# Ledger of designs, part 33: peptides against a protein of PDB entry 7SFY

Target 1, 41 residues: chain A of PDB entry 7SFY
Amino acid sequence: ELFNLESRVEIEKSLTQMEDVLKALQMKLWEAESKLSFATC

## One batch from the design tools (peptide; made by RFdiffusion4, then SolubleMPNN)

Design b2_p16_1_s2 (from b2_p16_1, 11 letters changed)
Fold by OpenDDE base, seed 2:
Structure b2_p16_1_s2 (fold): chain B 41 residues (1-41), chain C 41 residues (1-41), chain A 16 residues (1-16)
Amino acid sequence: as target 1 above (41 residues)
Amino acid sequence: as target 1 above (41 residues)
Amino acid sequence: MSELEQLLQKLWELKA
């Protein structure tokens, strides 16, 4: 494989997208778990 | 939307998978950029 | 579609 500007730009865009989704999922997980409650007697 | 254990497990698995890919891409980017050289006279 | 693209698609669906 040869590295070029086109490949770098594509990788960087993919990284940015993944980081955005990762943060979104982390937020969703936090929100979901914050709503978790246990059975009460 | 209702949160349940099944949803949580799926989100956590996806997060783990994404983090692994993210790290792999970061490594690839680092390796690619480390090989970058500029034209010499 | 690459494996990365497939993963991103799946994760976006979960995000939504």
Scores: peptide ipSAE 0.075, ipTM 0.522, DockQ to the pose 0.053
Fold by OpenDDE base, seed 3:
Formats: sequence, C-alpha cells, structure tokens
Structure b2_p16_1_s2 (fold): chain B 41 residues (1-41), chain C 41 residues (1-41), chain A 16 residues (1-16)
Amino acid sequence: as target 1 above (41 residues)
Amino acid sequence: as target 1 above (41 residues)
Amino acid sequence: MSELEQLLQKLWELKA
C-alpha cells in the first residue's frame, strides 16, 4: 500500500478515538477500584 | 455501580485488547509514514 | 463492519 494523506488521516482518526476510549476506561477502572470496600472485623 | 472482581476483569480485558490494537495501529502508521516518498526535481 | 469498528463499539458500550 502506498502512503497518502487520506490513509494517514484515517489511521490518526482511529488512533484518537481509541485513545479517548482508553482514557475513559482507565478512569472508570480507577474509580471502580477506589470504591472497593473491605469487610471489617 | 459496585466494584467487583468480574467488573475489574472485564475492564482489564478490554483495556488489553485496545492496547494491542493501538500498538498495531501505531506501528502501521509508522510503517506507512516511513514509506512516504517525495517528488523530486 | 471491520474488527476495529466492532472493538470500538464494544468499548464504547463498556464506557457508557
């Protein structure tokens, strides 16, 4: 495949979308873990 | 939502999958850009 | 729909 501007833009757009979702999931995981409660004695 | 092991595993699994795809796209972009040729005079 | 699009869709569903 030959590189062209359209291909670059397409890949970069996908990367941006994935990074946004990745950050959201990371934050969601952090929030979930921060709310972990332990049984006490 | 209450945090539980199942939720944690589910999120971590998704994160791993996304990271793998992200790395693949990053490499693909690098390869594409490395093959960019310029018109010469 | 590509595998990437399918993965993104699943991930957005988890985010929501």
Scores: peptide ipSAE 0.073, ipTM 0.522, DockQ to the pose 0.051
Fold by OpenDDE base, seed 1:
Structure b2_p16_1_s2 (fold): chain B 41 residues (1-41), chain C 41 residues (1-41), chain A 16 residues (1-16)
Amino acid sequence: as target 1 above (41 residues)
Amino acid sequence: as target 1 above (41 residues)
Amino acid sequence: MSELEQLLQKLWELKA
């Protein structure tokens, strides 16, 4: 595979997008779990 | 939104997949850049 | 496919 500037830029953009989604999902997970309620007596 | 076990499991699976791809892409990027050669005189 | 699934698929294709 030929690694050039375009390839590098595209990979870096993809990595950034993944990191953003990861952070968003982690935050959603945390918030959801924080709001999780259990049956009370 | 109702957060239940299925929702949590699905999100965690997605996060794991993304992390795996991130690591793989980072390694590929590192290897590619390590092999990058420049014009020599 | 969800937007997330589409992104993941695209990224896997790039990885390959």
Scores: peptide ipSAE 0.073, ipTM 0.516, DockQ to the pose 0.052
Fold by OpenDDE base, seed 5:
Structure b2_p16_1_s2 (fold): chain B 41 residues (1-41), chain C 41 residues (1-41), chain A 16 residues (1-16)
Amino acid sequence: as target 1 above (41 residues)
Amino acid sequence: as target 1 above (41 residues)
Amino acid sequence: MSELEQLLQKLWELKA
């Protein structure tokens, strides 16, 4: 593949997008687990 | 949303998958940049 | 869509 500035920027944008989603999902997981409730008697 | 073991496992699997792709793309970026060559005289 | 785009789309849907 030919690597140039345009392709670098494209890859870096994709990486940033993935990092944003990763952080958001980690936060969602934490929030979901923190709100988990169990049956009681 | 209802959070249970199944949903937790699903989210964690997705997070793992994202981390794998992120690492792969970071490696690809490094390799591409390391192989970049310039014109010479 | 590329495999990456498909994964990102799936993950965004899960995030939502």
Scores: peptide ipSAE 0.075, ipTM 0.516, DockQ to the pose 0.054

Design b2_p16_1_s3 (from b2_p16_1, 10 letters changed)
Fold by OpenDDE base, seed 2:
Structure b2_p16_1_s3 (fold): chain B 41 residues (1-41), chain C 41 residues (1-41), chain A 16 residues (1-16)
Amino acid sequence: as target 1 above (41 residues)
Amino acid sequence: as target 1 above (41 residues)
Amino acid sequence: MEELKQLLEKIRKLKA
């Protein structure tokens, strides 16, 4: 596997995209669990 | 959108999978950049 | 990269 500028740019874009989605999912999970916890009280 | 135990399990599995891939990509990026930096010295 | 793309697509569906 050759690493060049194009490969680096692609990886960095993918990493950024994954981080954004990860944060979004973590927030959704927190929201859902919080609602469930409250509703179960 | 209904949140239930199945949804939570699916989200948690996906989050874990994403975190693993994220870490792997970060390591690959670091390795590649380190090699390039060294080779460019 | 194909596996990554497939994972991202799966996650995007869950995010929506």
Scores: peptide ipSAE 0.092, ipTM 0.498, DockQ to the pose 0.054; fails the geometry check
Fold by OpenDDE base, seed 3:
Structure b2_p16_1_s3 (fold): chain B 41 residues (1-41), chain C 41 residues (1-41), chain A 16 residues (1-16)
Amino acid sequence: as target 1 above (41 residues)
Amino acid sequence: as target 1 above (41 residues)
Amino acid sequence: MEELKQLLEKIRKLKA
């Protein structure tokens, strides 16, 4: 489709949402892996 | 659920997929916005 | 996790 303001805003919005999810998952992974070190078995 | 190797791999896989999509969208956005400057109307 | 899948699908559709 022809790129315009609406399409740009739409993409930017999706990118922002994805970044937020990425950060959340990264934090979850870090925390989980960090706690894993406390396991002795 | 208990964090283990399988869950870690699963999360990492998802993160990688998201990163790939993010980069693709970022590039697409950049290219589209770059071309937009050539429009006179 | 389901929300993540939905977001990914939405983004993939946007990419296409």
Scores: peptide ipSAE 0.093, ipTM 0.496, DockQ to the pose 0.055
Fold by OpenDDE base, seed 1:
Structure b2_p16_1_s3 (fold): chain B 41 residues (1-41), chain C 41 residues (1-41), chain A 16 residues (1-16)
Amino acid sequence: as target 1 above (41 residues)
Amino acid sequence: as target 1 above (41 residues)
Amino acid sequence: MEELKQLLEKIRKLKA
C-alpha cells in the first residue's frame, strides 16, 4: 500500500474520533465513581 | 443509575478495547510513515 | 488510567 496524504489524514481522523470517545467514557467513569454510594439505595 | 461492579467492569472493558485499537492504528501509522518513500513507485 | 493518559498524549503528538 502507498502511504500518501489521504491515508495519513484518514488514520489521524480515526485516531481523533476514538480519542473523543475514550474521553467521553473516561468522564462517565469518573462521574459514576464520584457518585458511588455505599448505600443499597 | 446505580454504579456497581458490573457497570465499572463493563466501562473499563470498553476503554481497554478501544485502547487496543488505538495502539494498533498507531502502529500502522508509524509503520506506514516509516516506509514512506519519496519515489513514485 | 495512567497508561490511557499516555496513549492520549501520544495521539496528540501525532496530530501536531
Scores: peptide ipSAE 0.085, ipTM 0.498, DockQ to the pose 0.317
Fold by OpenDDE base, seed 5:
Structure b2_p16_1_s3 (fold): chain B 41 residues (1-41), chain C 41 residues (1-41), chain A 16 residues (1-16)
Amino acid sequence: as target 1 above (41 residues)
Amino acid sequence: as target 1 above (41 residues)
Amino acid sequence: MEELKQLLEKIRKLKA
C-alpha cells in the first residue's frame, strides 16, 4: 500500500503499543521468575 | 524526519524485531509460569 | 495475551 503520512502515524502508534505490551510482558516475566525463585523448594 | 521508503523499511525491520522479542518473551513467560506451576510447593 | 495477539495481527496487516 501507499506509504503516506497516515500510514506512518499508524505504524508509530503500533510501535508505541508494542512497546507497552513488551513492557507488560517483561513485567509479567519478572513476576513469574520472581515467584519461581521464591516458590522453588 | 521525512517519511520515505527507507524510513518505512527501517520501521518494518523494527516491527519484525519487536515481534521476535515479543514472541521470545511470550515463550519465556510460558516457561516461567510452567516452571512456577511445577515448582510451587 | 489476547491484546498482544491482536497487536501482532495489526502489525502483520500493516506489513502486508
Scores: peptide ipSAE 0.091, ipTM 0.476, DockQ to the pose 0.048

Design b2_p16_1_s4 (from b2_p16_1, 10 letters changed)
Fold by OpenDDE base, seed 3:
Structure b2_p16_1_s4 (fold): chain B 41 residues (1-41), chain C 41 residues (1-41), chain A 16 residues (1-16)
Amino acid sequence: as target 1 above (41 residues)
Amino acid sequence: as target 1 above (41 residues)
Amino acid sequence: MEELEQLLKKLQELKA
C-alpha cells in the first residue's frame, strides 16, 4: 500500500482507539481482580 | 457479568492481542513515515 | 465485547 495522508490518519485513529480500549480493559481487569473474593471452605 | 477464570483469561488474551497489534501498527507507522519522501517542486 | 471484537478485527486488518 502507498503511504499517504489518509493511510496515516487511519492508522493513527486506529492506534488511538486501541489505546483507549486497552486502557479500559486494563482498568476493568484491575477492578475485577481487586473485587475478586476468594472461595471459602 | 461474574468475574471468573474464564473472563479473566478472555480479557488477558484480548489485551495481549491488542498490544501485539498496537506494536505492529506503531512499527508500520514509523517505517512508513521514515520512508516518506517529500514532494519536490 | 462485541464492539471490542469488531475493533480488534479492523485493527488486525490494518496490521496485515
Scores: peptide ipSAE 0.070, ipTM 0.516, DockQ to the pose 0.055
Fold by OpenDDE base, seed 2:
Structure b2_p16_1_s4 (fold): chain B 41 residues (1-41), chain C 41 residues (1-41), chain A 16 residues (1-16)
Amino acid sequence: as target 1 above (41 residues)
Amino acid sequence: as target 1 above (41 residues)
Amino acid sequence: MEELEQLLKKLQELKA
């Protein structure tokens, strides 16, 4: 496999997208669990 | 939106998958950059 | 969820 500047940029872009989605999902999960906990008690 | 145990499990599963891919890509990037740095100097 | 699935697919392709 050849690795050039385009490949690096593409990987970094994908990593950033993944991190953003990951954070969003983590926050969504926390929010849902918090509401469930509040409603359950 | 209703949040139940199935939804939580599905989200956690997706999060785990994303974390695994994220780590793999980060390592791949580091490896490629390290090799390039080694070859360039 | 569809966007997440598409993202995961693309990222897995990059991983390979």
Scores: peptide ipSAE 0.069, ipTM 0.513, DockQ to the pose 0.054
Fold by OpenDDE base, seed 5:
Structure b2_p16_1_s4 (fold): chain B 41 residues (1-41), chain C 41 residues (1-41), chain A 16 residues (1-16)
Amino acid sequence: as target 1 above (41 residues)
Amino acid sequence: as target 1 above (41 residues)
Amino acid sequence: MEELEQLLKKLQELKA
């Protein structure tokens, strides 16, 4: 398959989607870890 | 669902996979665009 | 996580 404008746009859209999900997962991880507490007496 | 070590590990693995794919797609885009040539006489 | 899995699949297909 030859690279063309349509292919470029599709790749760029996918990259954007991936970055959005990456950010969301990083936030979820941070939120979850931030809610951890240590055992106490 | 409560966050636990297993959940954390799974999220981190997913994040790593996404970053790997992101890098690969960025490289493919760069490679494809780098091979473009302008019309000449 | 299902949505993530579908996205990863789609992106892996584009990577190939």
Scores: peptide ipSAE 0.070, ipTM 0.513, DockQ to the pose 0.055
Fold by OpenDDE base, seed 1:
Structure b2_p16_1_s4 (fold): chain B 41 residues (1-41), chain C 41 residues (1-41), chain A 16 residues (1-16)
Amino acid sequence: as target 1 above (41 residues)
Amino acid sequence: as target 1 above (41 residues)
Amino acid sequence: MEELEQLLKKLQELKA
């Protein structure tokens, strides 16, 4: 595939979507871990 | 879904994979743009 | 997670 405007725009959109998902998953991970509690005596 | 070890490991693996793809795509984008030439007179 | 898997697949295809 030749790199042209369409290819660039498509890749940039995909990169943005991936970054958004990464951020969301990182936040979910942090939230879940921060709420994790262990049984205590 | 309860957050447990399986969920954590799965999410962390996904995050790692996404980061790897993100880096690769960023490099490809840079390479393609750096090689982009315009017609000249 | 299915949506994430599909996104990863698509992005990996772009990487290739």
Scores: peptide ipSAE 0.068, ipTM 0.508, DockQ to the pose 0.055

Design b2_p16_2_s1 (from b2_p16_2, 9 letters changed)
Fold by OpenDDE base, seed 5:
Structure b2_p16_2_s1 (fold): chain B 41 residues (1-41), chain C 41 residues (1-41), chain A 16 residues (1-16)
Amino acid sequence: as target 1 above (41 residues)
Amino acid sequence: as target 1 above (41 residues)
Amino acid sequence: SLKKQLEELQERLKEL
C-alpha cells in the first residue's frame, strides 16, 4: 500500500478517533472514582 | 455498577490497551511517511 | 456512548 494523502488522512482520522475514546474512558474513570464513598460509623 | 478495585483495574487496562494501539498507529504513520520519496530529475 | 465509540473504533481499525 502506497502512502498518499488519502492514506495519511485515514490514519490521522483513526488516531483522532482513538484519542476521543481515550478521553471518554478517562472521564468514565473520573466519574467512577468520584462516586466512591468511605465507610462511616 | 459499584466502583471497586476490580472496576478500576479493568478501566485502566482498557486505557493502556488503547494507548498501545495509538502508539502503534503513530509508528505506522511515521514508517509510511519515512518511505515517501521525492520526484527527482 | 463509550460503548458505541469503542465499537466504531473497532470497525475503523479494521480499515487500517
Scores: peptide ipSAE 0.105, ipTM 0.538, DockQ to the pose 0.055
Fold by OpenDDE base, seed 3:
Structure b2_p16_2_s1 (fold): chain B 41 residues (1-41), chain C 41 residues (1-41), chain A 16 residues (1-16)
Amino acid sequence: as target 1 above (41 residues)
Amino acid sequence: as target 1 above (41 residues)
Amino acid sequence: SLKKQLEELQERLKEL
């Protein structure tokens, strides 16, 4: 098993993509929460 | 479209799962980098 | 879209 530049770049690209999706999910959660309807008396 | 507790919990679970995978990938990258072989003269 | 991004990520993860 050899770690090389190609493998490093591949992993880093995958990490970046995951971070982007994670941010998108966080934003979706925030948006959904901001739309939460509250019952009031 | 109503945001409710069930939806929130589901999104949070998905986020947590992605964070876990992200951490695993980060660890794998670190491990791989730590094993990097260098050519020397 | 988030769905598309997730699908692309899933495919990318298979390449690792």
Scores: peptide ipSAE 0.104, ipTM 0.538, DockQ to the pose 0.055
Fold by OpenDDE base, seed 2:
Structure b2_p16_2_s1 (fold): chain B 41 residues (1-41), chain C 41 residues (1-41), chain A 16 residues (1-16)
Amino acid sequence: as target 1 above (41 residues)
Amino acid sequence: as target 1 above (41 residues)
Amino acid sequence: SLKKQLEELQERLKEL
């Protein structure tokens, strides 16, 4: 295996993209929870 | 759309899985960097 | 969209 500047940049970009998706999912979960009705009647 | 307990659990499981992958990638990056040779001679 | 972002992420991860 060869680790160089290109490999490092590629991995860091993928990590950033994962963090962005994770944040988006967390926001969607929060929004869904905020809209959830607990009505039982 | 219907948001219920099952949907919440499913989303939270997916988030956890993504966090695990993110942590694994961060560790791989750190290990790769630690092994990187900066030799120029 | 989130769906598109997830699909793009999945493709990117295959390259690692």
Scores: peptide ipSAE 0.106, ipTM 0.538, DockQ to the pose 0.056
Fold by OpenDDE base, seed 1:
Structure b2_p16_2_s1 (fold): chain B 41 residues (1-41), chain C 41 residues (1-41), chain A 16 residues (1-16)
Amino acid sequence: as target 1 above (41 residues)
Amino acid sequence: as target 1 above (41 residues)
Amino acid sequence: SLKKQLEELQERLKEL
C-alpha cells in the first residue's frame, strides 16, 4: 500500500470523523453528569 | 435509564480508547508524510 | 445520531 494524495485525504477524513464522534460522546457524557448532579442536589 | 458510576467509567474507557487510536493514526500519517520523497527535490 | 456516527466510523475504519 502506497501513501499518496488519495490515501492522505482518506486518513484525514477518518481522523475528522473520529474527532466528531469523540465530541458527541463528550457532550452526552456532560449531559448525563449534569442530570445526575441535578437529581442529587 | 440511570446514569451511574459504571456507565460513566465505561464511557470514559471508550473515549480513552478512541483517543489512543486517533493519536496512533495521526502519528502514522505524520510518519508517512515525513517519509514522502519528491523526485523534484 | 450517535449510533449512526459510530456505524459510519466503523465502516470507515475498515477501509484504512
Scores: peptide ipSAE 0.102, ipTM 0.531, DockQ to the pose 0.054

Design b2_p16_2_s2 (from b2_p16_2, 10 letters changed)
Fold by OpenDDE base, seed 1:
Structure b2_p16_2_s2 (fold): chain B 41 residues (1-41), chain C 41 residues (1-41), chain A 16 residues (1-16)
Amino acid sequence: as target 1 above (41 residues)
Amino acid sequence: as target 1 above (41 residues)
Amino acid sequence: SLREQLEALQERLKKL
């Protein structure tokens, strides 16, 4: 594969998608850990 | 950003790192959710 | 879902 404008645009879209998924995972992890710490038994 | 080999290699490395972080977050999330499912209250 | 998003992302990465 050649690194041209089309490839760059596709990579940038993938990077953005990865960042969004990372944020979502971090939020879900925080939620799960928060619930776990709040558990009393 | 220029359409050259150096830029491509750097982006691909970043993508790989992000994928590794995603996998790590997935595992941590699973562990947290698994522990939460054992709560009895 | 988050799982579906992740699976879609993985498939997208395979195309790069």
Scores: peptide ipSAE 0.146, ipTM 0.520, DockQ to the pose 0.053
Fold by OpenDDE base, seed 5:
Structure b2_p16_2_s2 (fold): chain B 41 residues (1-41), chain C 41 residues (1-41), chain A 16 residues (1-16)
Amino acid sequence: as target 1 above (41 residues)
Amino acid sequence: as target 1 above (41 residues)
Amino acid sequence: SLREQLEALQERLKKL
């Protein structure tokens, strides 16, 4: 398939979605680590 | 902004890197959640 | 760190 405006828009949507998931995972990881720290203190 | 092979390659590199970080975050999250579960059981 | 990697990805994404 050709790399055109439509393809780029779809890729950017995917990248944004992945970034959102990464942020969510980072937050969940931080929460889990925080809870673990509290539980082990 | 440019829709050429070079920009596509850069996007694909970013996607691959994001997927790698996503996997790492998922693994770390699983580890943290597992430890938390053990600590709270 | 994973945080640094995420920040680097965010910065890279801004330049796409």
Scores: peptide ipSAE 0.149, ipTM 0.532, DockQ to the pose 0.054
Fold by OpenDDE base, seed 3:
Structure b2_p16_2_s2 (fold): chain B 41 residues (1-41), chain C 41 residues (1-41), chain A 16 residues (1-16)
Amino acid sequence: as target 1 above (41 residues)
Amino acid sequence: as target 1 above (41 residues)
Amino acid sequence: SLREQLEALQERLKKL
């Protein structure tokens, strides 16, 4: 397929969605690490 | 479950995998955009 | 939820 505006928008939407999931995972990791630190302090 | 080293490693592994997928998608987008630019120039 | 987001992402990735 030739790359066009529709293809670009589709990929960009997928990238944005992945970034949102990554941020959610990062936040979960931070929260878990924070709880561990709190429990060991 | 208490957060422990195993949980941390598991989350970090998942994050790394997602980052790799993101980079792959970013590269695909760049390549597609590059081809479009080349074709229109 | 994160699980739902992951499932949605996986489904979207299959369409790419």
Scores: peptide ipSAE 0.140, ipTM 0.538, DockQ to the pose 0.053
Fold by OpenDDE base, seed 2:
Structure b2_p16_2_s2 (fold): chain B 41 residues (1-41), chain C 41 residues (1-41), chain A 16 residues (1-16)
Amino acid sequence: as target 1 above (41 residues)
Amino acid sequence: as target 1 above (41 residues)
Amino acid sequence: SLREQLEALQERLKKL
């Protein structure tokens, strides 16, 4: 496969989507840990 | 759903896997862009 | 491969 502008755009979209999911998971983890910490205090 | 240690471990594993995939995508993008840049020189 | 890693990630996300 030859890399072209279309392929680059697709990869960049995938990267952005994954970064968004990663951030969402980090937020969920933070919230969950905060609840656990609070509950154990 | 109650957050527990099991859920935390599962989320952390998913985060790690996503980071690995993200890094792999970044590498693929770099390689592709390098090839394109070289080809256009 | 990257494709396999992405597929594995997708399957893992379904289990969350």
Scores: peptide ipSAE 0.126, ipTM 0.533, DockQ to the pose 0.055

Design b2_p16_2_s3 (from b2_p16_2, 11 letters changed)
Fold by OpenDDE base, seed 4:
Structure b2_p16_2_s3 (fold): chain B 41 residues (1-41), chain C 41 residues (1-41), chain A 16 residues (1-16)
Amino acid sequence: as target 1 above (41 residues)
Amino acid sequence: as target 1 above (41 residues)
Amino acid sequence: SLEEQLKALQERLKKL
């Protein structure tokens, strides 16, 4: 495999995208849990 | 949307999977950078 | 949307 600046940038972009999705999922989970009624616990 | 224990568990599993992939990618990036020859910098 | 983000992520991961 050839690793250079371009491939590094591409990987870093992918990592950033994953972090963004992870944060979005965490927020969605928090929202869902916040809406969870006490009666369903 | 119906949010219950099952859906929460599913979301948490997805989050864990994403975190695992993120860590794997970070490690891969580190390994790639570690193998990067000085001449290619 | 989250679904779109996930699909985009999946496609991006395939390219790595």
Scores: peptide ipSAE 0.101, ipTM 0.527, DockQ to the pose 0.056
Fold by OpenDDE base, seed 3:
Structure b2_p16_2_s3 (fold): chain B 41 residues (1-41), chain C 41 residues (1-41), chain A 16 residues (1-16)
Amino acid sequence: as target 1 above (41 residues)
Amino acid sequence: as target 1 above (41 residues)
Amino acid sequence: SLEEQLKALQERLKKL
């Protein structure tokens, strides 16, 4: 297939959406880790 | 829910998978851009 | 939700 503006925009939109989901996962991990409590003597 | 090792590993696996897909998309974009030819006089 | 975002992303990826 020939690369054109429409194809570029489509790929860039998908990349942006992937990055947003990645950030959401990172935040979820951070939240989970921040709630981790350790047993203490 | 309580954060534990299993939950952490699950989130980290999801993050890794997302990063792999992101890299694949970035490579696909690079390949598409590298094939872009310009009209020349 | 993250789950909904993942599903939406999966559907979008199928169209690429």
Scores: peptide ipSAE 0.098, ipTM 0.529, DockQ to the pose 0.053
Fold by OpenDDE base, seed 5:
Structure b2_p16_2_s3 (fold): chain B 41 residues (1-41), chain C 41 residues (1-41), chain A 16 residues (1-16)
Amino acid sequence: as target 1 above (41 residues)
Amino acid sequence: as target 1 above (41 residues)
Amino acid sequence: SLEEQLKALQERLKKL
């Protein structure tokens, strides 16, 4: 497969999708941690 | 589902995996662009 | 493939 503008655009779209998933994971981690409760007296 | 150490570790592992794939996509883009040839005289 | 990896990661996210 030859590199062309169309191929570049598709790769960049995939990169953006990966970043969106990464952000979603980070949000999930934050949400989970924010629900953590600690032992009390 | 309660947040615990095990859940945190699994989320962090998923985050790391996402970052690895993102890096792989970036490398693929770089490789494709580096193979681009220009018209010559 | 990268597409397969993306799909696998998306599915993993749904399970978290």
Scores: peptide ipSAE 0.090, ipTM 0.527, DockQ to the pose 0.059
Fold by OpenDDE base, seed 2:
Structure b2_p16_2_s3 (fold): chain B 41 residues (1-41), chain C 41 residues (1-41), chain A 16 residues (1-16)
Amino acid sequence: as target 1 above (41 residues)
Amino acid sequence: as target 1 above (41 residues)
Amino acid sequence: SLEEQLKALQERLKKL
């Protein structure tokens, strides 16, 4: 397909959305690790 | 669910996969922009 | 939610 302004905007929006999901996953990982209790014995 | 080593590894794999997709999309965007010819008139 | 965000992302990626 022809690359134009509409295509660029669409790609940039998708990239932004992926970055938001990545941040959410990273936060969930951090929360899970922070709350994890380890065996002490 | 209980967070354990398996859960952590799975999340990290998913994050890595998403990062790879992001990089690929960024590269595609850069390539498209680089190849785009603009009107000069 | 994360699940909703993932589903929305998947749908958006299909259009690229």
Scores: peptide ipSAE 0.101, ipTM 0.524, DockQ to the pose 0.055

